# Peptides against a protein of PDB entry 3ZOQ, part 138

Target 1, 223 residues: chain A of PDB entry 3ZOQ
Amino acid sequence: QLLQDSWWNQLKEEFEKPYYQELREMLKREYAEQTIYPDSRDIFNALHYTSYDDVKVVILGQDPYHGPGQAQGLSFSVKPGVKQPPSLKNIFLELQQDIGCSIPNHGSLVSWAKQGVLLLNTVLTVRRGQANSHKGKGWERLTDRIIDVLSERERPVIFILWGRHAQMKKERIDTSKHFIIESTHPSPFSARNGFFGSRPFSRANAYLEKMGEAPIDWCIKDL

## One batch from the design tools (peptide; made by RFdiffusion4, then SolubleMPNN)

Design b2_p23_2_s2 (from b2_p23_2, 12 letters changed)
Fold by OpenDDE base, seed 3:
Structure b2_p23_2_s2 (fold): chain B 223 residues (1-223), chain A 23 residues (1-23)
Amino acid sequence: as target 1 above (223 residues)
Amino acid sequence: SAAEAENEKLLEEEEKKRKEELE
């Protein structure tokens, strides 16, 4: 798939490796034989909306939503018109409590992506109704490389790591250059154990200001 | 809608299954 030049320069070597070619062949079979999300054209939407050079913040997810019409290639985000999943609802509740934003009438986080928030899942595809069905198939190696090249970047990045899965990536991040915001996951099962009140949005903007960068406008307008 | 109901059910099951991983 076609990527922006900035990402292509960082990832072109990965696409030539056997693991990625095997992943591609697997995906061809999966998309032909199963219902796979997101649409194949949307797999790399996170990289499409946010160039390598424009990344200010990274929010890591695990894998795409596995229901019809939900996944749009961005972690935690759902297409307009789709009911907000529980974790996303909690994200918006924390957003409201943190910096006073209203709860939007949709779940699209594209406005964040366009401002430099890389909404990256570690696994970029999933079978309908089968969470983590594409785990261990090669995506993790590519997305690890994405984290690595961002960590190697001189211009600092803010990594927001919700839950244990995302926090496992901390070892790949050079904390001498980059900032990490950690809390429990926004899931209803964990949000009350630390996510609520963690104020990741204001904290991220505080770091951006310290870096001399423009803050993110986290508030999402209704459609 | 039927699609929304399916989505809610599947997401609920997923979150329950991974409760320990999310904590």
Scores: peptide ipSAE 0.068, ipTM 0.749, DockQ to the pose 0.609
Fold by OpenDDE base, seed 2:
Structure b2_p23_2_s2 (fold): chain B 223 residues (1-223), chain A 23 residues (1-23)
Amino acid sequence: as target 1 above (223 residues)
Amino acid sequence: SAAEAENEKLLEEEEKKRKEELE
């Protein structure tokens, strides 16, 4: 897919590398032979909605939802009309407790993406019904590079790292320039161990204000 | 439908399990 200029300039060298070509060929076979999510046109939605220069906040996920109609190329986000997954419900509960937002009647986080919240999964595709089925196929190298080029950016970024998987990326982030907000994962299995009460949304906005940037409007309107 | 609801529950459970393994 064609990326916008800001991301293309940062990632064009990756797309020429053998690992990515192999990934691309693998994906061609997968999409032809299996049901793969998200739609191939939506794989890079995180980069489409949020340009390299416009990134203010990064929220890392693992891989896309693997159910029909769920994944839309944004971490934790689901298409309108899809039931909110438990982790997303907990995200909205924390959002409500943190800054008073109402729980939206849908699970789309596109409004965050459009404001500069890069909703990036480390793996960008998945087979239907098979979580982590595309782990270790090359996506992680590309998404690591995405983190790297953001870390190298002069203008600061806020990284929200929920859970151990995301927190493993800390070593790639220049904390002399960038801010990290860490907690346990919003999953029902971990949310009560630190995610609830972590107030990532207000904390992110506090950093943005300190940097002289406009805060994120985290509240999501009903559709 | 009931079948769709059941499928959604199964998918949610799988997601929970996946996240449990990650934490």
Scores: peptide ipSAE 0.073, ipTM 0.732, DockQ to the pose 0.278; fails the geometry check
Fold by OpenDDE base, seed 5:
Structure b2_p23_2_s2 (fold): chain B 223 residues (1-223), chain A 23 residues (1-23)
Amino acid sequence: as target 1 above (223 residues)
Amino acid sequence: SAAEAENEKLLEEEEKKRKEELE
């Protein structure tokens, strides 16, 4: 699949490596034999919407939603017309409390992606009804490289790391150049332990302003 | 819809299973 030139320059060597070729062959079989999410054309949507140079903020997820019509290749995001998953509902609740945004009538975060918020899962595909079914198949090596090349970038990036899984990637981030926002995960099972009240959206914008960057318009309009 | 509600429940159950990873 074609990537923007800026990402291609950073990742082209990965696509030539055996692990990625094996991943591609695995995915070819999976998509042919089972229902896999997201649509194969949407796997790299995070990179399609946000170029390497345009990344301002990174929000890490684990793997795509595994229900019909949900995943759209962006972490935490769901296609319009899909009921908002619990974690996403809590994200919008925090957004409302943090900066006063209304709760949107849909769960698409495409507007964030278009503004430079890289909505990256560490694993980019999943079998229907089977969370983490594609864990350990090669995606993590590619997405680790994505984090690495962003960490090596001179222009600072803000990494929002919700929960332990995302926070495990902190060791790959040069904190002398980049900013980290950490809290518990927005899941109903962890949100009350620190996510609510963490104000990641206003904090991210505060860092952007300090860097002389335009802030993110986090508010999402109804469709 | 009923399908969406089912999907939400599945996600909640999976998040519950991953509680330790999410905290």
Scores: peptide ipSAE 0.099, ipTM 0.771, DockQ to the pose 0.419
Fold by OpenDDE base, seed 1:
Structure b2_p23_2_s2 (fold): chain B 223 residues (1-223), chain A 23 residues (1-23)
Amino acid sequence: as target 1 above (223 residues)
Amino acid sequence: SAAEAENEKLLEEEEKKRKEELE
């Protein structure tokens, strides 16, 4: 199977639909003719690290980093050894101010994913140097379905929605059951307008504790 | 290092383009 059993049960019908088949054919051509990120084997890393049932928190991104060696299939995350992008640096600054974590010497958020933080981009592939180049090709329909099935889940989820793009997905989330944490985007161009001081990490853990769940250890160890 | 610098610049430029969508 392409995905873990828990996700497969939720999404198997999508993969048989024409839109996804067309997406797959497009991707086949793109990976053959262009430099596409992330590696094809890493496209679904967010779902690989965090099962459907284990999702506690969702952090939505737009699309993968489009530079060499950066994207690893997790929103905002970069492979070890890669310089932290500006938005990620600001995420770590807020993390430090929020709950006192040290700034890690790398940008991998895999430790969050392993704890139930679904680091999902709405578009899961990108051409080198061309942000949003795979927008409108079918990924959004699949990732919308991911949001939908999480919204339908009985066990509550916390959605962290940074910026307008992510916040547009709020309409798909049953806010009577699930929790939303909203702020401006961590980008240097918007972080000072609300992201800094928003304390999404402590707020998320507060919700988890209220639900009787273990909090996320947001602090990232150096490699 | 050179690749990292290039990547950072590209990302910054793209974030600038997305400023209106990010806020």
Scores: peptide ipSAE 0.095, ipTM 0.767, DockQ to the pose 0.507

Design b2_p23_2_s3 (from b2_p23_2, 12 letters changed)
Fold by OpenDDE base, seed 2:
Structure b2_p23_2_s3 (fold): chain B 223 residues (1-223), chain A 23 residues (1-23)
Amino acid sequence: as target 1 above (223 residues)
Amino acid sequence: MEEEEENRRLEEEEERRRLEELE
């Protein structure tokens, strides 16, 4: 996939590295031989919707949903018409409690992405029905680089790190420049242990305002 | 320190498993 110039300039060196070439070859085989999500054209949707320079907030996920029609290349997001996964439902519950947004009748977070919320999974592909099946294949190195180049950016970024896996990336973030919002994961298994009441949306907007940036309209309209 | 680190790793693995089940 061709990336926007802003991301291309930041990541072009990665695409020339052997690890990424190996990843690419692996993916070619996987998409040919297996059912892989998201659609190959949607792998880099997070980067397509949110340019390097336009990133205001980063929300890290693990890897794409592995069910039919779910993944759309954005962390936690599902295509319209797809039932909201439990974690996403909890995200919307917290959104409602935090800033009063109505729970949308769909699970697409594209509106966030278009406003500068980079909805990045650490692994960008998955086999159908096999969570984390593409872990350790090279995506993590690329997505680590994405975090790195954002961390190196002079203009501050807000990183929302839900759960321990996302929080492991904190070491890559220059906290002298960037803001981190941490809580437990929105998963039903962890949400009551800190995610609910963490108010990540209002906190993110508060930081944006302090930086003189426009806040995110986190409320999602029904389709 | 070692015990805390081990417990942390176990908790991380459990969280990972839980996340995988929800996907």
Scores: peptide ipSAE 0.029, ipTM 0.664, DockQ to the pose 0.101
Fold by OpenDDE base, seed 4:
Structure b2_p23_2_s3 (fold): chain B 223 residues (1-223), chain A 23 residues (1-23)
Amino acid sequence: as target 1 above (223 residues)
Amino acid sequence: MEEEEENRRLEEEEERRRLEELE
């Protein structure tokens, strides 16, 4: 898949490596033989909506939702008309409590992506009904490189790391340049242990303002 | 320390039960 120039310049070398070619061939088979999410044209939506230079905030997810019509190539985000998953509901509850936003009637986070919130999963595809089915197939190496090139960027980035899986990437982030907001995961299993009350949205905006950047409008309008 | 261990256990259970979360 073709990327915009800003990301292509950072990642072009990865696409030539054997691991990515093997991943690509695997994906060709998977998409031909199985139902894979997201749609193949949506795999890199996070990079399409948010250029390398425009990244202000990164929110790391694990892998896409595995149900019909859910995944849209953005971490935690679901297409309009799709029931909000429990973790996303908790994200919106925290958003409401943190900065007073109304809970939207949909689960699309595209408005965040368009403002510079990179909604990146560490694994970018999944087989229908089989969570983590594409774990360890090569995506993690590419997405690690995405984190690396952002870490190497001079302009600071805010990384929001919910839960252990995301927090394991902290070692790749130069904390002398970049900011990290950590809490437990928004999942119902973890949210009460630190996610609720963590106020990641106001904290992110506070960092942006301190850096002289425009804050994110986290409030999502109804469709 | 106890809180960190508890959080770790909850996150591990979260990952294990991810299918249930999406149902």
Scores: peptide ipSAE 0.034, ipTM 0.699, DockQ to the pose 0.042; fails the geometry check
Fold by OpenDDE base, seed 3:
Structure b2_p23_2_s3 (fold): chain B 223 residues (1-223), chain A 23 residues (1-23)
Amino acid sequence: as target 1 above (223 residues)
Amino acid sequence: MEEEEENRRLEEEEERRRLEELE
């Protein structure tokens, strides 16, 4: 897929490497022979909605939702009309308790992406009904490079790292320039162990204000 | 080797948790 110029300048060398060519050929076979999510046109939506220069906040996910019509190329986000997954419901509960936002009647986080919140999964595709089915196929090398080029950027970034998988990427982040917000994962299995009450939204905005940048409007309007 | 094995166990645990959440 064609990327915005700002991301292309940062990632163009990766697309010529053998690992990415092998990944591309694998994906061609997978999309032809299996049901793969998201739609092939939506794989890079996180980079389409949020340019390299416009990134203010990064929220890392593992891999896309594996149910019909759910994944839209943004971590934790679901298409309008899709039932909110449990982790997303907990994200909205924390949002309400943190800064007073109403719970939206849909699960699309596109409004965050348009404001500079990069909603990035470490793996960008999945087989229907098979979580992590595309783990170790090459996506992690590309998404590691995305984290690296953001870490190398002079303008500070805020990284929100929910759960152990996301926190493993902390070693790639220059904490002398960038800010990290860590807690347990919003999953029902871990949310009560630290995610609830972590107030990631107000904390992120406090860092943005300290940097002299406009805060994120985290509240999502009904459709 | 111990660190790699620990990381693998953590990943497997998160994968199991994710599967249970989406059921």
Scores: peptide ipSAE 0.030, ipTM 0.682, DockQ to the pose 0.040
Fold by OpenDDE base, seed 5:
Structure b2_p23_2_s3 (fold): chain B 223 residues (1-223), chain A 23 residues (1-23)
Amino acid sequence: as target 1 above (223 residues)
Amino acid sequence: MEEEEENRRLEEEEERRRLEELE
């Protein structure tokens, strides 16, 4: 897939490395032999919607939803017409309580991505019905590099790190330049232990305003 | 080794939550 020039300049060296070539060959086989999500053309949607220079906020996820028609290459996001997963529902509940947004009738976060919210999973593909089936196959090395090049950027970034998996990436982030918003995961199993009431959306916008940047319009319109 | 084991347990916990959420 072709990336935007800004991302290509940051990541071109990775694509030439053996690990990525092996990942690519693995993916070719997987997509040919099994049902893999998201669609192959949607794998890099997070980078397509949000250029390297336009990143304002990063929200890290683990891997794509593994059900039919769900994943669209953005962390936590689902295609329109798809039932909102529990974590996403909780994200919208917190959004409502934090800044007063209405709960949308769909689960697409594309509007966030278009505003500079990089919705990045650490693993970018999954087999149908098999969560984390593509863990340890090379995606993590690429996505770690994505975090690294953002951390190295002079223009500040806000990293929203929900849950322990995402928070493990904190060591790669230069906190002298960048802001971290941490809480428990929005999952029903953890949301009541700190995610609810964490107000990540208003806090992110407060940092953006302090930096002299336009805030994110987090409210999602119905389709 | 201890840090790696702790990280592994944390990852397994997140994976468990993920599986339960999408069940």
Scores: peptide ipSAE 0.032, ipTM 0.689, DockQ to the pose 0.039; fails the geometry check

Design b2_p23_2_s4 (from b2_p23_2, 12 letters changed)
Fold by OpenDDE base, seed 1:
Structure b2_p23_2_s4 (fold): chain B 223 residues (1-223), chain A 23 residues (1-23)
Amino acid sequence: as target 1 above (223 residues)
Amino acid sequence: DADEKENAELEEKERKEILEKLK
């Protein structure tokens, strides 16, 4: 099967639907004829690192980085050895101001994913140098279903929604059961309009503690 | 639609800058 058992049980019906079959065929052509990111084996890394049952926090992104060696199947995250993109730098600046973490010498957020932070993009692939090139091809329907099944889960989740695109997903979240942390996007174009000072990391941990859950260790060690 | 477009434009600008730095 394509995914680990916990996610497969939630999503298996989606993979049989026509929209996903069309998406799959499109992706086969794209990967064969174009340079597509991330690597095909890394497309579902967010679901591989964080099981359905282990999700504590969700951070939504739009689509993968479209430069060589950057995307690793996790929202906002870059592979070790890759320069930190501006938005990611701002995330680490806010992390430092919020809870005192040092700025790591790399941009990998895998340590968050392993602790139950689902780093989900709404679109999971992109053509090299062409942002949003795979928008509207079927990924959004699958990732909407991911949000839906998490919203339906009895155990509460914290959703961190940076920027308008992510915030549009709020309508799919049962806010009577789940917690939402909203601010402007960490992009240099918007971060000073509300992202900085929003303290999403301490706020997320406060909700986790209220739920009787272990907090996330947001601090990232150097490699 | 307007909100989605604005966010997409902001992210696109950033992504273009990243790509230019990689060239």
Scores: peptide ipSAE 0.030, ipTM 0.679, DockQ to the pose 0.052
Fold by OpenDDE base, seed 4:
Parts: C-alpha cells; sequence; structure tokens
Structure b2_p23_2_s4 (fold): chain B 223 residues (1-223), chain A 23 residues (1-23)
C-alpha cells in the first residue's frame, strides 16, 4: 500500500476523494513532462520514517527544495553530499547554541525522523527551479488532514512552527492537548528577528520529559 | 494576508539563492 498501516488508517479516506485523484493525475503529467522534486518514491518519506503513533514532534516546512539532488521528502532536510541550504545552516547554528551539538558535515535530518520528528512540508512536490509551482494543487488539503488527525490524537504532540506560513496552521491544533513552539523562520532574512535564541530543541525535549517520554537526540553524527 | 505574503517572499528569496549557488 501507499503508506504504512498507522498512517493509512488515518488518511485512506483522503486518497479516495476527488481532490486527491486530480492531484495524482496532475503529478503523473508533471513527472512525465517536467523535472519534479523529490523523486516520486520519496514524496511521502516523512510518513515513511515516522509512523502516526510514533510522532512526538512536528516541524512544518512550505515546499521541497527545487534544485538537483536536494529534496529528500523531509522538510528542511537535504540528501548527504548536498551543500547545506542557508535555513538549514541556521537550524544547526541554533542547535549548537541551544544544546551544544556539533555542526554536522551533511544536511540529512533522517535521524530526527526516525526518532519521531515528523518533517512535513505543506506541499510535497515542486518543479525544478520553480518554487511554489505545485501550490494550490491539492497537497495542502492532504497535509491539513495530517495536522488534523494528529491534533485529534489523545497522546500529545509538539508542533514547532517557524515563520508565519507554518504559524497559520495553529488554528488547526488543539492547544488544550498539544504544545506549540513558535518563532521567526530560520531563513537568513528572518533568523535574527527571533529564531536565534528561541531554543526550540531544548524546549521540545523539556515538554517530552514532562509528558514522561524519551527526549529527542537532536545531535547529528557526521557521515 | 500581509503575514503570508511576507513569509512567502522571504522563502522565495532564499530558494532563489539556493538555485543560484547550485549553478
Amino acid sequence: as target 1 above (223 residues)
Amino acid sequence: DADEKENAELEEKERKEILEKLK
């Protein structure tokens, strides 16, 4: 099946809806006629690495990186061997200042995903060199449903919302059950306005410990 | 929405810079 059982049970109804069928047909054409990122097999990597029940933290991104070999199907993450994008570099700088982690020699966040950090973009595909080219095509409705089913879950989730785009999803989150960590975006254009010094990693772990859950090992080893 | 527009513009500028560095 398309997704592992835990996510399939939550999302199977969405895949039968007309909007998703239209999205699927659009994607078939786009992948056939254009260079689209990530690889079609990697579109749902965030859901593949982190099951519905294992989600501890959610980090929202907008859409995938649109350069060759960059997008990994995880928000902010890049494949090993790819130069770290500016926002990702700033994420690692904050990580170092927050909890003392070394800056890794690669940009893969797979180790976070495997620990229960859902690295979700709101739009899951992009045309090469054309940011937001797949905006408004149906992905947002699916990813809104992902947020909704997590919000409905009894076991609490921590949502890290960097920048205004991610913060717009706050209205879908039941703040009586779930925790939200908000700051400006890690982009060089906004990081100095609140992202640096926001300490999202230690704050997330503090919430996890309060809930009796194991903290995330945010430190990333070199490859 | 002013906030959405501002954030989209910031992210777009960053993505353009990424693309330029890959050339």
Scores: peptide ipSAE 0.030, ipTM 0.666, DockQ to the pose 0.051
Fold by OpenDDE base, seed 3:
Structure b2_p23_2_s4 (fold): chain B 223 residues (1-223), chain A 23 residues (1-23)
Amino acid sequence: as target 1 above (223 residues)
Amino acid sequence: DADEKENAELEEKERKEILEKLK
């Protein structure tokens, strides 16, 4: 896929490495033989919507939703018309409690992405109905590099790390330059243990303001 | 590793629930 120039400059060396070539060949087979999500054109949507230079906030997910029509190439986001997944519903509940936003009638987070919220999964593809089916196939090395190059950036980034999987990436983040917001995962299984009341949206905006940057308009309009 | 597995399990349960509701 064609990446924005800023990301290409940061990642071009990765695409030439054997691990990525192997990943690419694997994906070619998978998309040909299996139902894979998201659509192949949407794999890098997070990077398409949010350039390297425009990243203000990073929200890490694990891997795409594995149901039909759900995955949008953005962590936690679902295509319009798709029922909001439980974690996303909880995200919107926290958003409402945190900063007073209305709960939108859809689950698309594209408006966040367009404002500089990098909605990055650590694994960017999945087989239908098989969570983590593409784990350990090379995506993690690429997405680790994405985190690394952001960590190396002089302009500060805010990393929102929900749950243990995302929090494992903390070691890659230079906390002398960057800010981290941590809580439990928005999943119904963990949200009441710290996600609710964590106020990640207002906290992120507070950091942005401190940096002299425009805050994110987290409120999502109905479609 | 242990933390990763636990989180993966929670997310998988959620995704499974989503899939079930879509059927």
Scores: peptide ipSAE 0.032, ipTM 0.666, DockQ to the pose 0.052; fails the geometry check
Fold by OpenDDE base, seed 2:
Structure b2_p23_2_s4 (fold): chain B 223 residues (1-223), chain A 23 residues (1-23)
Amino acid sequence: as target 1 above (223 residues)
Amino acid sequence: DADEKENAELEEKERKEILEKLK
């Protein structure tokens, strides 16, 4: 099967729907004819690293990085050895200021994913050098369903929504059960307008503690 | 719609900057 059991049980019906079949056929052509990111085996890494039941926190991104070797199927994350993108640098600056973590020598957020931080992009693929090239092709319907099934889950989730694109998903989140942390986007174009000083990491952990759950170790070790 | 467009523009600018740095 495409996904681990916990996610498969939640999403199996989506994969049988016409929209996803059309998306799949589109992706087959795209991967065959041009360079697409991430690697096809990494498309669902967010769901691979973080099971449905293990999700504690969701961080929404838009679409993958479109440069060589960058995207690893996790929002905002880059493969080890890749220069940290500006937004990610700002995330680490806020992390340092918020809870005192050192800035890591790499940009991989896999350690967060393994702890229950679902690093989900709304669009899961992109053409090389062409941001948003796979927008409106069907991914948004699947990722909306991911948000929906998490919202329907009885066990609470914390949604971190940076910027307007992510915040548009608030309408899909049952705020009677789940928590939302909102700020401007970590992008250099918006970070000074509210992202810096928003302290999303300590706030997320405060909610986790309130729910009787183990906090996330947000600090990332050097490789 | 306006909010989505603004955010998309900001992210697009950042992504373009990343691309230029990778060249």
Scores: peptide ipSAE 0.029, ipTM 0.644, DockQ to the pose 0.051; fails the geometry check

